# Peptides against a protein of PDB entry 3WG5, part 247

Target 1, 218 residues: chain A of PDB entry 3WG5
Amino acid sequence: LAKNIVYVAQIKGQITSYTYDQFDRYITIAEQDNAEAIIIELDTPGGRADAMMNIVQRIQQSKIPVIIYVYPPGASAASAGTYIALGSHLIAMAPGTSIGACRPILGYSQNGSIIEAPPKITNYFIAYIKSLAQESGRNATIAEEFITKDLSLTPEEALKYGVIEVVARDINELLKKSNGMKTKIPVNGRYVTLNFTNVEVRYLAPSFKDKLISYITD
Target 2, 218 residues: chain A of PDB entry 3WG5 as posed
Amino acid sequence: LAKNIVYVAQIKGQITSYTYDQFDRYITIAEQDNAEAIIIELDTPGGRADAMMNIVQRIQQSKIPVIIYVYPPGASAASAGTYIALGSHLIAMAPGTSIGACRPILGYSQNGSIIEAPPAITNYFIAYIKSLAQESGRNATIAEEFITKDLSLTPEEALKYGVIEVVARDINELLKKSNGMKTKIPVNGRYVTLNFTNVEVRYLAPSFKDKLISYITD

## One batch from the design tools (peptide; made by RFdiffusion4, then SolubleMPNN)

Design b2_p25_2_s1 (from b2_p25_2, 9 letters changed)
Fold by OpenDDE base, seed 1:
Structure b2_p25_2_s1 (fold): chain B 218 residues (1-218), chain C 218 residues (1-218), chain A 25 residues (1-25)
Amino acid sequence: as target 1 above (218 residues)
Amino acid sequence: as target 1 above (218 residues)
Amino acid sequence: MSKHDALPGLKIQALRTTHEFDVPS
């Protein structure tokens, strides 16, 4: 039986193999305690596609609902962060945040210019992001445009177009608005109705290593 | 526009990192030619979970429908093969094949006994296999039992319980029965209606390396 | 910071799920 506990943890900075370890650690703690859900306060400019895809898979394999919350105001779920959000059980955004800009790149040249990904790679990620959107019942047309037009949306636009489920200012407003919502993807093969009635909010602190790596990648 | 071409290729033996390269190669050829679909004749006893998960992801990212066909009679989609099938756009089985037995293991002891996976790992794969079943609109309860009971099903049982979509004796019967079916997962974010009216069937031959590795892993 | 996903070269082969587990044969 799920406990009336919601975990909240923060993931900030570039998406790397270490960011996967953070997601795995946080979700595992929440799973072990049979929490009602975990909220990940996500603020990322993007990162590595391999780590991103593994994170999406880890979220989808969660025993409990994983809510991606683009937070605080000024944060973004840019690039890799958008894929992660679209792969999650519920997306929330705070006012003044953004989501999108998902065009894959091969990297940066020495002069700081973007090295464009070959069309084959771009089309691979178009198929991938559209699958995440469709599986979650989110707007697959806009998901494609996150790549093809490098589109970035405000929370209000993202909500309006059915890319996200909640706009909330803080954790309490998020819990209030998401209470009674069904997860957009299944949990252990079932679409779960979120129950945030009389929940205890527990914050997971980053490890020392998490703090150090965030500092290096910022 | 899709061409009236269906590719057919074979994947046999243990699921390894090399099996991923086979799936990637075959799907890429079919994508490049804008084929209507690719049918993978799958015969596997199982294999590595990492390779399996990457294969599932590669199938879900396909620009065209990927049909997993457990073929010929006497073949199986055992263990890793079941996950791959459940992650695909359509599952078919020939009479006299099997699907299931998905319990993860850590390996084999020197005496040939199975080293049991810790409950944490088993539960991870229960969540994973149930998500694949639910996302594809297939029987998530039976998908769980593929692990918890190490259940194996006949094609007729698998069809009856909504684990697979088609029982077919050969490629021609498969094409005939699957014509007009919707894909169980999206293609480029859309559920596609398979159109096998007036199709050319093109067989993809295994590479020399594919033949050699199949020989070593059998 | 660029809002783009950096792919290391298309060696999709590096998508190692961290869990070296076997699904039994």
Scores: peptide ipSAE 0.028, ipTM 0.207, DockQ to the pose 0.074; fails the geometry check
Fold by OpenDDE base, seed 3:
Structure b2_p25_2_s1 (fold): chain B 218 residues (1-218), chain C 218 residues (1-218), chain A 25 residues (1-25)
Amino acid sequence: as target 1 above (218 residues)
Amino acid sequence: as target 1 above (218 residues)
Amino acid sequence: MSKHDALPGLKIQALRTTHEFDVPS
């Protein structure tokens, strides 16, 4: 019986348009192969709001389930990463990771202080993050508090509060625990039941460009 | 005779993943209609390097010519905007606009000073911007100086130095002047001769999302 | 330090007008 392919790719660093390209490339590869899912190992301190919204849209338009996996231990889905996770078909976290801290900022002032977003922007992102939570059947109250209280959660707290679906130490545990789960948002207009009983795991390496950018930014 | 469609869209503000979405959406619409070209009216102070690189890639993958038009008067293709322009099929500028200032920065320090990019990053972007200039047959020396000297040019200087192809006051003058020009980079592997003799100009409005984001960020 | 690690944080910007979701370190 043909094994269901599960792709695994890594996205690390700030959420940017390059991060969008990574998501788009990785999801497109997995779509072309009719993968059962793609798992994105995510480690981000946040990034650009616009990049984040595009990534969310790209995930929502995916022809296959996109699983955001906050990995490895010590990683975070901070700020923009939380929105991306909340926009995905399934969220998993490894022990020792974090999610949250979603307050929008305009940037850093000359004195290094955060330039707070005006209430209009903050309120927009409150509405947006709540919509992502609601659409995915996740905790919209906590989603709002990720902004209003700059709340950050452990995997165990996030699971407890219904923000995420799985706590898993590795890909094998993730596949095992998520097997038979329904996606939290539709795939091609339907909630998909994940089938990880007979899968081939394929790791997507960063492109040469991805490696080069990483090499330059390190 | 069926008029060749030319789309015109506006992109204003920071270069971000949302800007990527705008480029992608606008180019996709124009591709679907087999437009002769799309003109992007660009006004940007710069933005994210990753977003910029994705936009450049999206332009390079376009099935139709993408013309970057620095417009209106007072606009700039600063920093990331310059890279986008240099990655495009044709660059035009309105009088009273600027291009350049391409030095990469890591951000702003707590005291508001620029955090300079390390030499490794700066050197990468020097190589990158020079490649964009060389591939498009534009002035690679000036492209490097956009970084090393943080050089900014007027439209007249940019034209004189072979950085851009057209100085035009409006879309009609741009179409008139660029008619019969070859694209500076290939479209689907071929240099295209622009045919603006019998065109229908279609303006693409910002999406509701674009309008909302603009309304929130203004 | 990989180019990719620095580029996400890298601003190619003439002006400070950035909207970001940054977690204050």
Scores: peptide ipSAE 0.024, ipTM 0.232, DockQ to the pose 0.112; fails the geometry check
Fold by OpenDDE base, seed 2:
Parts: C-alpha cells; sequence; structure tokens
Structure b2_p25_2_s1 (fold): chain B 218 residues (1-218), chain C 218 residues (1-218), chain A 25 residues (1-25)
C-alpha cells in the first residue's frame, strides 16, 4: 500500500557522477518507503552528459513518480537539468525560474570560450532530447530548439508550450496543482494518477557527502 | 553636436578577451559618430573575470551612454553579464530574461563540478559588485546577494528592487521608456539625460571575427 | 589581494547548461 508520503529532496549545482548518487539515494529512500512520489527541487546549470543520461535512466526506472521541481525562484533546470526534467514523471517550475539552453559542448577553452560539440554529437543529443519529449508527451519541437536555438523558457512559456505541467510557488501549491495529474511517463509500466489528498511531506536532507561536494562544487 | 543616432549591437556568449574587443569596437564606432547612445543587446552566461572588469572599465570610459539590454527573451545577463550591466549607464531587460547568479568560481573540475573560489576572492567580488551598484545608484544589497545567495531575478523583480531601469519588449519600447532618463553613471563626468525623440537606429553587425568566435564559443 | 591575484583563472560564470562531453580518451 502506498503510504500517503511525498518525499522532497534538493539537488543543486552541477550534474556529475555524484549527482547521480544523490538521485539514486533519494529515489531509493522514497521507493523503500512506498511513497506516493518524490519531489526533487532542482537547481542546476547543467553538467556532464554521461551523468545526466544515467540520472534520466534512474528516474525512468523509479518505482515511484519522480517530480522535478525547478525551485527556488532564480533557479534553473539548465542544460542537463532540462534533460533530467524531460525524463521525469512530472515537471514543475517556480516563478522566476528557467528551463532550456541544452546545446552540448565539449568544454571550455583556456580563454573561457565554449568548445562546441561537433555536429555528430549535437545531432545525437537532438535525437535524445526529442525522444525524451516524445516519450513524455511534451513538446518535441521546443525540446529540439533548446539545443538548436539554445532556447530558454520561463515557467509560463514552458507551461504554454507543453514542456512542463505545473507552475507553482511552493511545495504546497505544487501538491495542490499536481493532485490528480497523470505521470507523463509510466511507473512500472503504467501511468500513475498522482494522489496528494492527505499526504505527509517528508524532507530528505543532504548527506554529509552531499554537503561536502556541494561545498566543494557550489 | 550629438547625432540623433542610437547604435545597437549584439554581444552573445561567454565573456572573454574577445568580448572586450567587441565592446571596445562597438563603443568606439558609436563614439566616433557622436551617437546619442549605444544599446548592447547582451546575452551571456558569464565568463572571465579579467575580461569582465576590463569591459566595465571600457564602458565607464565611454564618451557616450552605454545601455545594456538583456535581450532577446530567454537571454540572460548571468554572472559576468550582471557586473557588466551594473557598470553601465542604463540597464534594460526584455520579458523572459534574467539577471544575477554572480558567484565567482575558479573553474570546473574534470567531473564538471564547480571549483569554488576561496573566500578571499568571493569577498573581493562582493566588494566589487557592491561598488558598481552604489556608484550607479542601484540596489547594493541585491548586488551582494547575487553572489552570496546566487540570486537570479526576473526583469520585474530587478526593476522593483532597483537593479535595472527598464523592462522593454523590443528596441522601440526601450527607446520610448528610456527617453528622458538620466544615465545611472556619468558620461564624461556628467549624468546625461537620454534623448530618443527622433533618433535613427543604426545596427552594428558582428565582425567576421565576432562571428567566428561566436561560432567557436557559442 | 591584488587585482592580479584575484583574476587569473577566475570565472564569473553562471553555471552554464553546457554538457561537457568527456572526450573519450
Amino acid sequence: as target 1 above (218 residues)
Amino acid sequence: as target 1 above (218 residues)
Amino acid sequence: MSKHDALPGLKIQALRTTHEFDVPS
């Protein structure tokens, strides 16, 4: 029996192998408790593509709905964060947040210039981001433009264009607005209707390692 | 006699030594033509601190008003871009843009994690950004929080908090709204009242080098 | 701290959304 529990955890900073471990840990805790869902408060500028793809896969393998919430105001689900969001069961954004800017790069030159990814890599990620959008019933054209035009959207635009499902100021409003929504991707092979009608909100704190890495990386 | 000319140029991408050359070139052209002002359509994620400081200095040395316009929608004056904006004669933002996120970093680790700047460097840039805000009569508390809280603001928030002067959808609205405003910093030792009451808008195209570097870096 | 001490290698960069692809070694 699903406990009327919603977990909330924060993931902030660059997407790395450690960020994967954070997602895995948080989702695993929520799975073990048979939570109704986990909300990940995401604030990321992006990061590593390999870690991002692993995170997307881990979300898709979740036994419970994973809601990506771009939060707080001023936060972004930028680059890798957009991919992660598009790979999730539900996307929410707070006012004053952004999503997009997904162009892959090889890195930064010594002068701080971007080293562009070759067309082969860019095209790979165009295909990948479009697949995430299509599988989740989200706007695949905009998903492509997140790369091809380095497009970034406001919450209102992202909602309007069918990239995200909810604009919410806080967790309470998120729960209220997402109550009764279907997941945009399946959970254990089925689309789940979210039930937030008497839930306990349980916050997961960063581990010591999470704090240390955040301290080193943030 | 000031020509009733307003120049418009675009600076996009990372702030580098080349971005300094772009600013210098564009401002110099506008100075040579005795323009009423130059509008720089800025879309930057940030970049090098050295280049940023040089750009700020170049703007402050301008013989004409330099308006930083965060444009188009989806663009940002992020990090170094915020410093540049705060160092300018007027800041405008389009709807759906952002400003802030000014925490200095040493770079990125091999895993894509941020290498945080040591407190000494962070404190240096807190002092620096506060000085830019104070000198321009803008919100120094928010300027500090752009670093200490990694704060990013919407155009409406930035206007409300006294970080920026104008929210405008396009160049025409920008000219209309900024007409009669005083520069937030002096031009040749005097605060200038902007006069956009019969101006010719003249667009400056990126140089070949600008395009090439944008191609390499964007 | 001199300007010169603070500036070398320092990036004031919004955490860019850039996917660093590990160039496969």
Scores: peptide ipSAE 0.039, ipTM 0.289, DockQ to the pose 0.114; fails the geometry check
Fold by OpenDDE base, seed 4:
Order: C-alpha cells, then sequence, then structure tokens
Structure b2_p25_2_s1 (fold): chain B 218 residues (1-218), chain C 218 residues (1-218), chain A 25 residues (1-25)
C-alpha cells in the first residue's frame, strides 16, 4: 500500500523572487511524489509584493494541499507572509508566533523611515487581501485591518477571529489536529479533506543555493 | 548515579548576532551534558530585534530548561531582554533589577532623539510579545504595556503581575525556590518539573572570542 | 502588463532586521 507522504520544508527570511523559487521547488517535489500535503514552516518579516503575489498564485495552482505553518515559536508570518498564509489551503501557527502587519510600503528612506505607499496602492492591497480572505472563508474584516490598522495577532487571536485554522506546537500535533479538516481553498477545483492517518513525514532540505542565499541575506 | 548538573552562564550587554552565538554555545554545552537546566544571568539594555527573535527561538528549541535570571542587583532585562525572558522556561529576577521598556525604535537621530518605529512595526511587536506571554502563561496585558506604555517593573511588581516566576538573591536561592516548579513553556514538547535536588552547579566561562567581542563592544 | 509589473519595488514588510530595542538612556 503506497504510504501517504507529507512533506515538510522550511522557508525563512525575506520574501523575494528567490523565495518564489523555493516554494515552487518544494511544492513541485511534493506534487511529483503525489504527497498528501506539503507543510511549509514559514518565518518571514515580509518582503516584495510581486514575489508574494507569485507565491500565492503558485500555492493556489498546487496539485496538492499546501499548509502554511508559522513555526517555530518566535517565528512570524509578517506582512507578505500573511498574504501567503491567506492564499494557502490551511494556516497553522505555533504558540509564540504572530501574523499580520500587512500595510504596503514603497520602501525605506535613508534615515530608515518608511516611505508610504500612495492610497491607490494601499487600496489595491486592501482589495487583494480581502479577496484572499473571502475566497478561503477567513475573516475579511481582520484581513483589511492587517493593512488599515497594521494589526498583528497572536495564534489564539487569529484562531478566535477565524483567520487561521490550527494552533499546534509541532508537526505531530499539526497533523493530528488537521486530520479530517477540509482545505480552505480548492485543490484541483475541489475542497479536499486532509488525511493524515499513518503518514510518513519527509523533510525537504534547502538546496545548496538556498543555503548560500540565506547565508548572504542573513 | 549521574549527578544532576545545572549550568550557569552570564550574558551581558547589547543583544546582537554575537549574543545569539553565546546563547547557542551555552545551551548546546548544557544539552550535550544532559544538564537539568541552564541558568543565564542576563544583564542587557536591549539590542537588535532580529537577534532577539533568533535567541527566543533557540531557547524554545532547547532540549533542556533555560532559566533567564536577571542578575546581579542593578542589572536589567530591558527591551530585547524582556522578550528573551518571556520566551524562556522560567524567569527569575534578583532584587534591585528591572524588566520591561520594550517599545521598538528604528534608531537614534544625530541629536540622540529616538526615531520612532511606524505603527506597523510597533503592532507587530505587540502581537509578538503578547504571544510570548500567552504561550508561557504570563501576563499578556502587562507584556503589551511594556511596549504601549514603555512600562518597566521591579521584581516584586513583575512577580505580583504574573510576568516572572521567582525573585531570588543568588543562584542558591534561585535553585531552592524553583525546585519543583514546572517550566512555563514545554521542553521537548512537555512541561518539565525542575529537579534541583543535589545538583552540581557548573559555571561556563565566556570563550576567548566572547571576551574579545565584549571588549570591543564595551 | 501583468499587475505584477506595475508595482516594482513595493515591499510588504513588517520588520527590518535593523530594528533596535534600546532603552533610551
Amino acid sequence: as target 1 above (218 residues)
Amino acid sequence: as target 1 above (218 residues)
Amino acid sequence: MSKHDALPGLKIQALRTTHEFDVPS
């Protein structure tokens, strides 16, 4: 009997075009092996909007469920990470993590101050994040407030407000709690009931390129 | 019968990437010797947010209990130090120490004035610090006020408000008072009851590198 | 022009690595 496989991979740091390549590689490996799901352990302060939107699209095009897991404790799905989470099939958070703070910016000035995005851009991302929340059956009001108030939430708050689906301390608890849950968005046009009964967990290591770029950007 | 060992190490000064290396080294030594716990005597005015978050993660990934002890009298767990404490398995403070003042800043202007962090960043750290408090069963309201009011507390206040677990004058009193306490966060997924009966205390000295960098940054 | 091309350099970032937690002296 073919073992049900769940892949686990880590994505840490700023969201860039390289982060897209990591998502694409990891999801592709899991798709090729017909995995039951892939869990992405996400820890990000945010990053580029273009890369973020491409990552969301890649997740939504996945042939298998993509679970965004804000892990380990102390990690965040900040800014761009929140959009990615809201675009995914299931959101989990470890205790001691955070999600939110999604207001777009043009960049930072030389003094480190934020260069604010014009209202037109802010409104675009409000519409975008609300759409992701609505499509996934998550709290669109809070999703908007991640931008308009720069709101950030604890796992308990995010669960309470219907932004996320699971609070879990580790991969085993995540698998146990999410077993039998339906994906919040379709996989291949269908809402999938997750089956984590007797799964083999396979960890995907970062490529040499992944390690090198992480080392340079840290 | 293998003696129960408790390691004690000191971390003093600004929280940086180097401070992360110190935490990692000290915890790793204690893990390798299967110590009952490590006590970190902490005295910090604060430091970098990135380094702080990495330190919190390293503590939470520890195979043994990590006790943050604000020591000696006159020391502080200020700013980043508070986050580190809230991320640990047990917080102790000596009389005459302080904890709090956690508002994030972008830096200092040429005139020494604080460059305020934008609301986006402040709200992120509010969520983060509240999450650490909630996860550890500590006072999340006070944790937020460490940011929103720049609140600082005495050991007696911090104990009273449920921010810390122990007030102790020295290592021996700390061991005596914390004996039989449960960790405020899990170790290897389990809440551990501390056993400080007949322990050997081992002091870890700073490495030559630690001494050199401390000398350069002091 | 894909909507992606219209916002080059826009950052959705909460944190810079350079945020300091110092107690004002």
Scores: peptide ipSAE 0.023, ipTM 0.237, DockQ to the pose 0.071

Design b2_p25_2_s2 (from b2_p25_2, 9 letters changed)
Fold by OpenDDE base, seed 3:
Structure b2_p25_2_s2 (fold): chain B 218 residues (1-218), chain C 218 residues (1-218), chain A 25 residues (1-25)
Amino acid sequence: as target 1 above (218 residues)
Amino acid sequence: as target 1 above (218 residues)
Amino acid sequence: MSKHDALPGLKIQALRTTHSFDVPS
């Protein structure tokens, strides 16, 4: 009996074009092996909105469920990470993690001050984040407040408000709690019921390139 | 009689957060000295849309006219550079330069292939680039085609189609041809008539930081 | 096969979203 395979990969740091390559590589490996799902252990302060939108699109194009897991404790799906999560098939968070703070910024001034996005941009991202929430049946009001109020939530709050689907301490608890859940968005046009009974967990290591870029960006 | 000062600064390479800092620094210097205008000699293949939108906003907030000059020959205001130009008070191009190719991309795949932007993003940038063209009284149809057809234009075509205001071989020809022109967008809420009679041209050198980052990104 | 020069500049690298660390507590 072919063991149901679940891949687990880590993505840490700023969301960049390289982070897209990580997502693409990891999802592609899991697709090629006809995995039941891939779990991305996400820890990001945010980053580039282009890379974020790419990652969201890549997740939505996945042939298999992509689970975003905000992990370990102390990790965040902040800013761009929240959009990625809201664009995914299932969101989980570990205790002691956070999600939110999605206000678009243009960058930093020479003094490190945030340069505010113009209203046109802010409104675009409000519409975008609300669409991700609506498409996934998640709380669109809270999704908007991640921008308009720079709202950040605990896992328990995020679960309570219908932003996320699972609070789990580890991969085993995640697999157990998400078993039998339907994906919040379609996989190949269909909502998939996750089957994590008798799964083989395979960890995808960062490539040498992944390690090098993390080292440069940290 | 206080000589009318025109600043000239070069911005070359990818549009990044650092490019915003360059624009901000250069415009701020010219504002502080009550310059008649600043000319930015722009040579960019494109870059970050966030940084681009920041730069556009910074130009629109300028207390003085900001002239984008696609220079030298062989230079481009490609992709993000076109948006920056369309957001400016006056566009000039040198012979042998180009403008356009504004299609938003998400990034590059591992094999160097372009990752297409989702229709939502493409449509946003279509609306945005059209708004910049409309606000400046420039050709909004061509501005859209910079995205929808990946259109690139010569200086002569761009002038003919009403995308740009001046074709000039050098700063002296630019100053001569633009003298008496009105800005295509307001300066402090008013359309300014450029006065380049008896101007002192001051060149702003790149900072050491500007040189270092250009060296790393090239 | 004509090397259509992939326009190097097409990185409309979109907006930054705020970094959580830069949200003042």
Scores: peptide ipSAE 0.046, ipTM 0.282, DockQ to the pose 0.260; fails the geometry check
Fold by OpenDDE base, seed 5:
Structure b2_p25_2_s2 (fold): chain B 218 residues (1-218), chain C 218 residues (1-218), chain A 25 residues (1-25)
Amino acid sequence: as target 1 above (218 residues)
Amino acid sequence: as target 1 above (218 residues)
Amino acid sequence: MSKHDALPGLKIQALRTTHSFDVPS
């Protein structure tokens, strides 16, 4: 009996246009192999909103379930990472990770101070993040507070508040806990029940380009 | 005195992942040349939401102003095209074009009937399109009605309601009317005043890949 | 039958989402 394939890939660092290329590459590989899912191990402090929304969209375009896994311990789905997670078919977090702090900024001044986004932009992202939460059946109130209060959550809090679906220590526990779960958003217009009963885990290494870009953005 | 360069490129047909590649390529070329702006002549019936949000994001990432121009007469920024337009630094429409009809669908059945999106998806896109309008200082009420009423507007209506910035018959009139306008969203965190006083217009031809993909998606 | 694919696209400024500054406790 052909084992269901689950891909695992890592994305670390700032969310940029190059991070989109990584997501696209990883998802495309998993789509080509008709994988049961792809798990993206995500560790990001945030980044560009533009790149983030492309990534969210690429995830939503996926012909297969995309699981965002905030991993390893000490990792964050901060800012842009939270949006990406909220845009995905399933969110998991490892213990000792964080999610949230989604307040939009225009950037940093020369002194490293935050340049505030105008209210119209903040309101846009409030509407946007709430929409992500609503579509995925996640806590839209907390999603708003990720901006309005710059809220950050632990995995346990995020699970409790219905922001995420799984707390898992590793890929094996993630597969075990997410087995039989429905995707929080559709795959090709249908909610998919994840089947991790007899899976082969395949790790996707970063391309040379991915490594170079991560090195430039770190 | 070096003439300001304005690029013009055409994107036609369904919005797909390949349409994203076209937007990315065109914007990248214009960014490399430090163009004053790029004008994308858009004619689309709609397409994939995922591709659309990527495109919107790529536009918002642009280091230069991106002007969406619904052109020629008879063209549409329908569905996904409306969102892309609402995502851009400036919207123009030619007379005899349309914008709107933004109701999300899951797709078409075998009989060609629309498969309705569940309310949660519709609500997501309502929040999303409203956020686009709000960020760009465009009519968020009409943006919502593009979904809730499947509203379509003429250029004159769209201008009147504050959905778009310019009605123009051609590129020359577009440049003339948009000269001195501020971008409706920031470029690199700043609202840019468009300077079309002494411009060289450069047309970007579709790549062979772009032509092949448009041929496959048409 | 109108082939109008009705899918959305946002105007987001080149916003950075805040880096989580570890607020030094």
Scores: peptide ipSAE 0.032, ipTM 0.269, DockQ to the pose 0.153; fails the geometry check
Fold by OpenDDE base, seed 1:
Structure b2_p25_2_s2 (fold): chain B 218 residues (1-218), chain C 218 residues (1-218), chain A 25 residues (1-25)
Amino acid sequence: as target 1 above (218 residues)
Amino acid sequence: as target 1 above (218 residues)
Amino acid sequence: MSKHDALPGLKIQALRTTHSFDVPS
């Protein structure tokens, strides 16, 4: 029996054009091998909105389920990371992680103060995050509050409010809990039932370039 | 039986004079083949007003129905994209997309702050967007609020408010749902009933120039 | 952990919502 393969890869640090290249590379590898899914261990403070939107599109165009796993404990899917998660086929979080704080900003001043985004931009991202939540059958009210209230949630709160699907301590628990779940968005136009029985887990290592850029952007 | 042809093309990125050339090329190809319609998959943050107005005119002068489809999920018809959509024969949106945020600006300052347009310009675009909505039988009050409140909407909200005609996950669902609908504006002086029964879908690829400009304007 | 520290610099970089409505003069 051909073993179902699940890929696991890590994306850590700021969301940039290079983070898009990482997502694209990882998903492409898993697509080429007809993997059952790819799990992306995500730990991000956020980053560029353009890169984030491109990543969301790349996930939604995936030929296989993309599971965003906020991992390890202490990690976050902050800001851009929340949008990425909400755009994915399944969201999992480890205990001691966080999600939210999605308010768009123009940047930071020299004194480190936030330069607020104008209402136009804020309203754009409210509509965008609500649409991601609605499309995935996740809590659009909370998704809006990630912007309007800068709300951040624990895994337990996020699960309770219907923002995420799984709380799991490790990859094995994630696979066990998500087995038999349907993807929250379609894969190739169809909702997929995840089959994590008798799977081989393959870890994708970051490239040398991935390591270097993560080091520079941290 | 001569297969009815539907063309599908993509327009992504900023609205510029080059985006006009893309619209013109795509529509012209579809006109030459007497296509039943062309679907433009639109993903734009906005752009130049002059280019936008020229694109609207080119759409309105089309010999065939031009369907604006905000696609894929995560795409937007932001700002100039909303005007283009409101000027088209049919608007569709995929789940996870947005429309709106139409307030005109002069540009951005060095600190990234918006340089506001003077009231004269804002009032001009209020009148213009309202006229596009009224002409197409779409919600002119919401069209005004896209400027005055910088409003952005989900596909479900936009459908509910009568801004758009279809929410569809893909081209096949779009064709299925829009089959038998009348165009919201005339084609060659007549409202057209869309016939998407037994159609051949033809994808128009971006030219090399289209790819290069999209890359530079991103 | 102050609520402010965790706001990642969403540089909304250029979402140039370039409503550069250069209204041609």
Scores: peptide ipSAE 0.027, ipTM 0.270, DockQ to the pose 0.146; fails the geometry check
Fold by OpenDDE base, seed 4:
Structure b2_p25_2_s2 (fold): chain B 218 residues (1-218), chain C 218 residues (1-218), chain A 25 residues (1-25)
Amino acid sequence: as target 1 above (218 residues)
Amino acid sequence: as target 1 above (218 residues)
Amino acid sequence: MSKHDALPGLKIQALRTTHSFDVPS
């Protein structure tokens, strides 16, 4: 029997291997406790494509629903964050957040200019992001435009276009609004109906190592 | 009851997010089938530290034993590959392979010179690699020297120094030699004794996506 | 098990054969 537990954890900053480690740790804790779901409060400007793809895969392998919540107001699920969101079981955004701007780059030059990804790579990520959107029943056209137009959306626009499932001000509103929703991708091969009636919310803090790495990367 | 199935999959090239995706997919398939183990034939020159740490964590979260097999002859588990190996349930190497050379770098300059990692980062990876070695009951001193001396070892040296558990020419010899060995790290909180008596070997091919990404990253 | 948390952005001897793709921050 699933416990009436919902975990909440925060992931902030660049998408890196460490970000994956955080996702994996948090999801694993929630899996071990047979949580109803985990909510990841995400605030990211983007980061590494490789770490992003790892995170997406880890989310998709979760034994419990993983909700990406772009939070707090002023936060973004930019670039890699959008892929992570699109790879998740449910996307929520707080008012005053953003999602999108997914154009891949090779990096930055010494002068701070973007080194453009070759067309073959851009096309790969177009196919990838469209696949994530299609598999989750989200707007694949907008997902493509996150790359081709470097499009960024408000929560209201993202909801309207079928990129995300929930706009919520806080965790309580998110739980209330997502109660009874089906996951956009399967959990263990099944679309799970979220049950947020009388749930215990448990906050996961960053590990000491999480804090240390965040400090090193800042 | 665990099935008498052992999966074998190949991972070749740079350690990236895609490499994580391969690990995760392969391990997940083997988990779903309640395999006795999965053997990952690894050939890598290294790659991203973030992807590496993701892979290590994914291996450690595996519901089944993950054996890293540095294969074929001429292959390496260099740099990131060594960390992955040290994070795994069992390390095997084929004759004529190598392991080590784990010094972290920030990247390469435009002229191809290595950009050295700052001491804080090097020290972090020293602590990390030592932790992987310690947790797996492997030689933490040699693990440190993989960074501090950029040490690379032969299979025979690695076995002698207690870095790895098996030297094997092929999958059949690996199965034979590792039969009855305990995993060097726990599976679901327990050290598992490998049972390779009368196992079915199943080879996992790269997905179409795997092949496409390998082609894009080459 | 002490979860070893990753250091971001570091390459451990990434041979520059493949361009690491960043999705821009």
Scores: peptide ipSAE 0.029, ipTM 0.267, DockQ to the pose 0.108; fails the geometry check

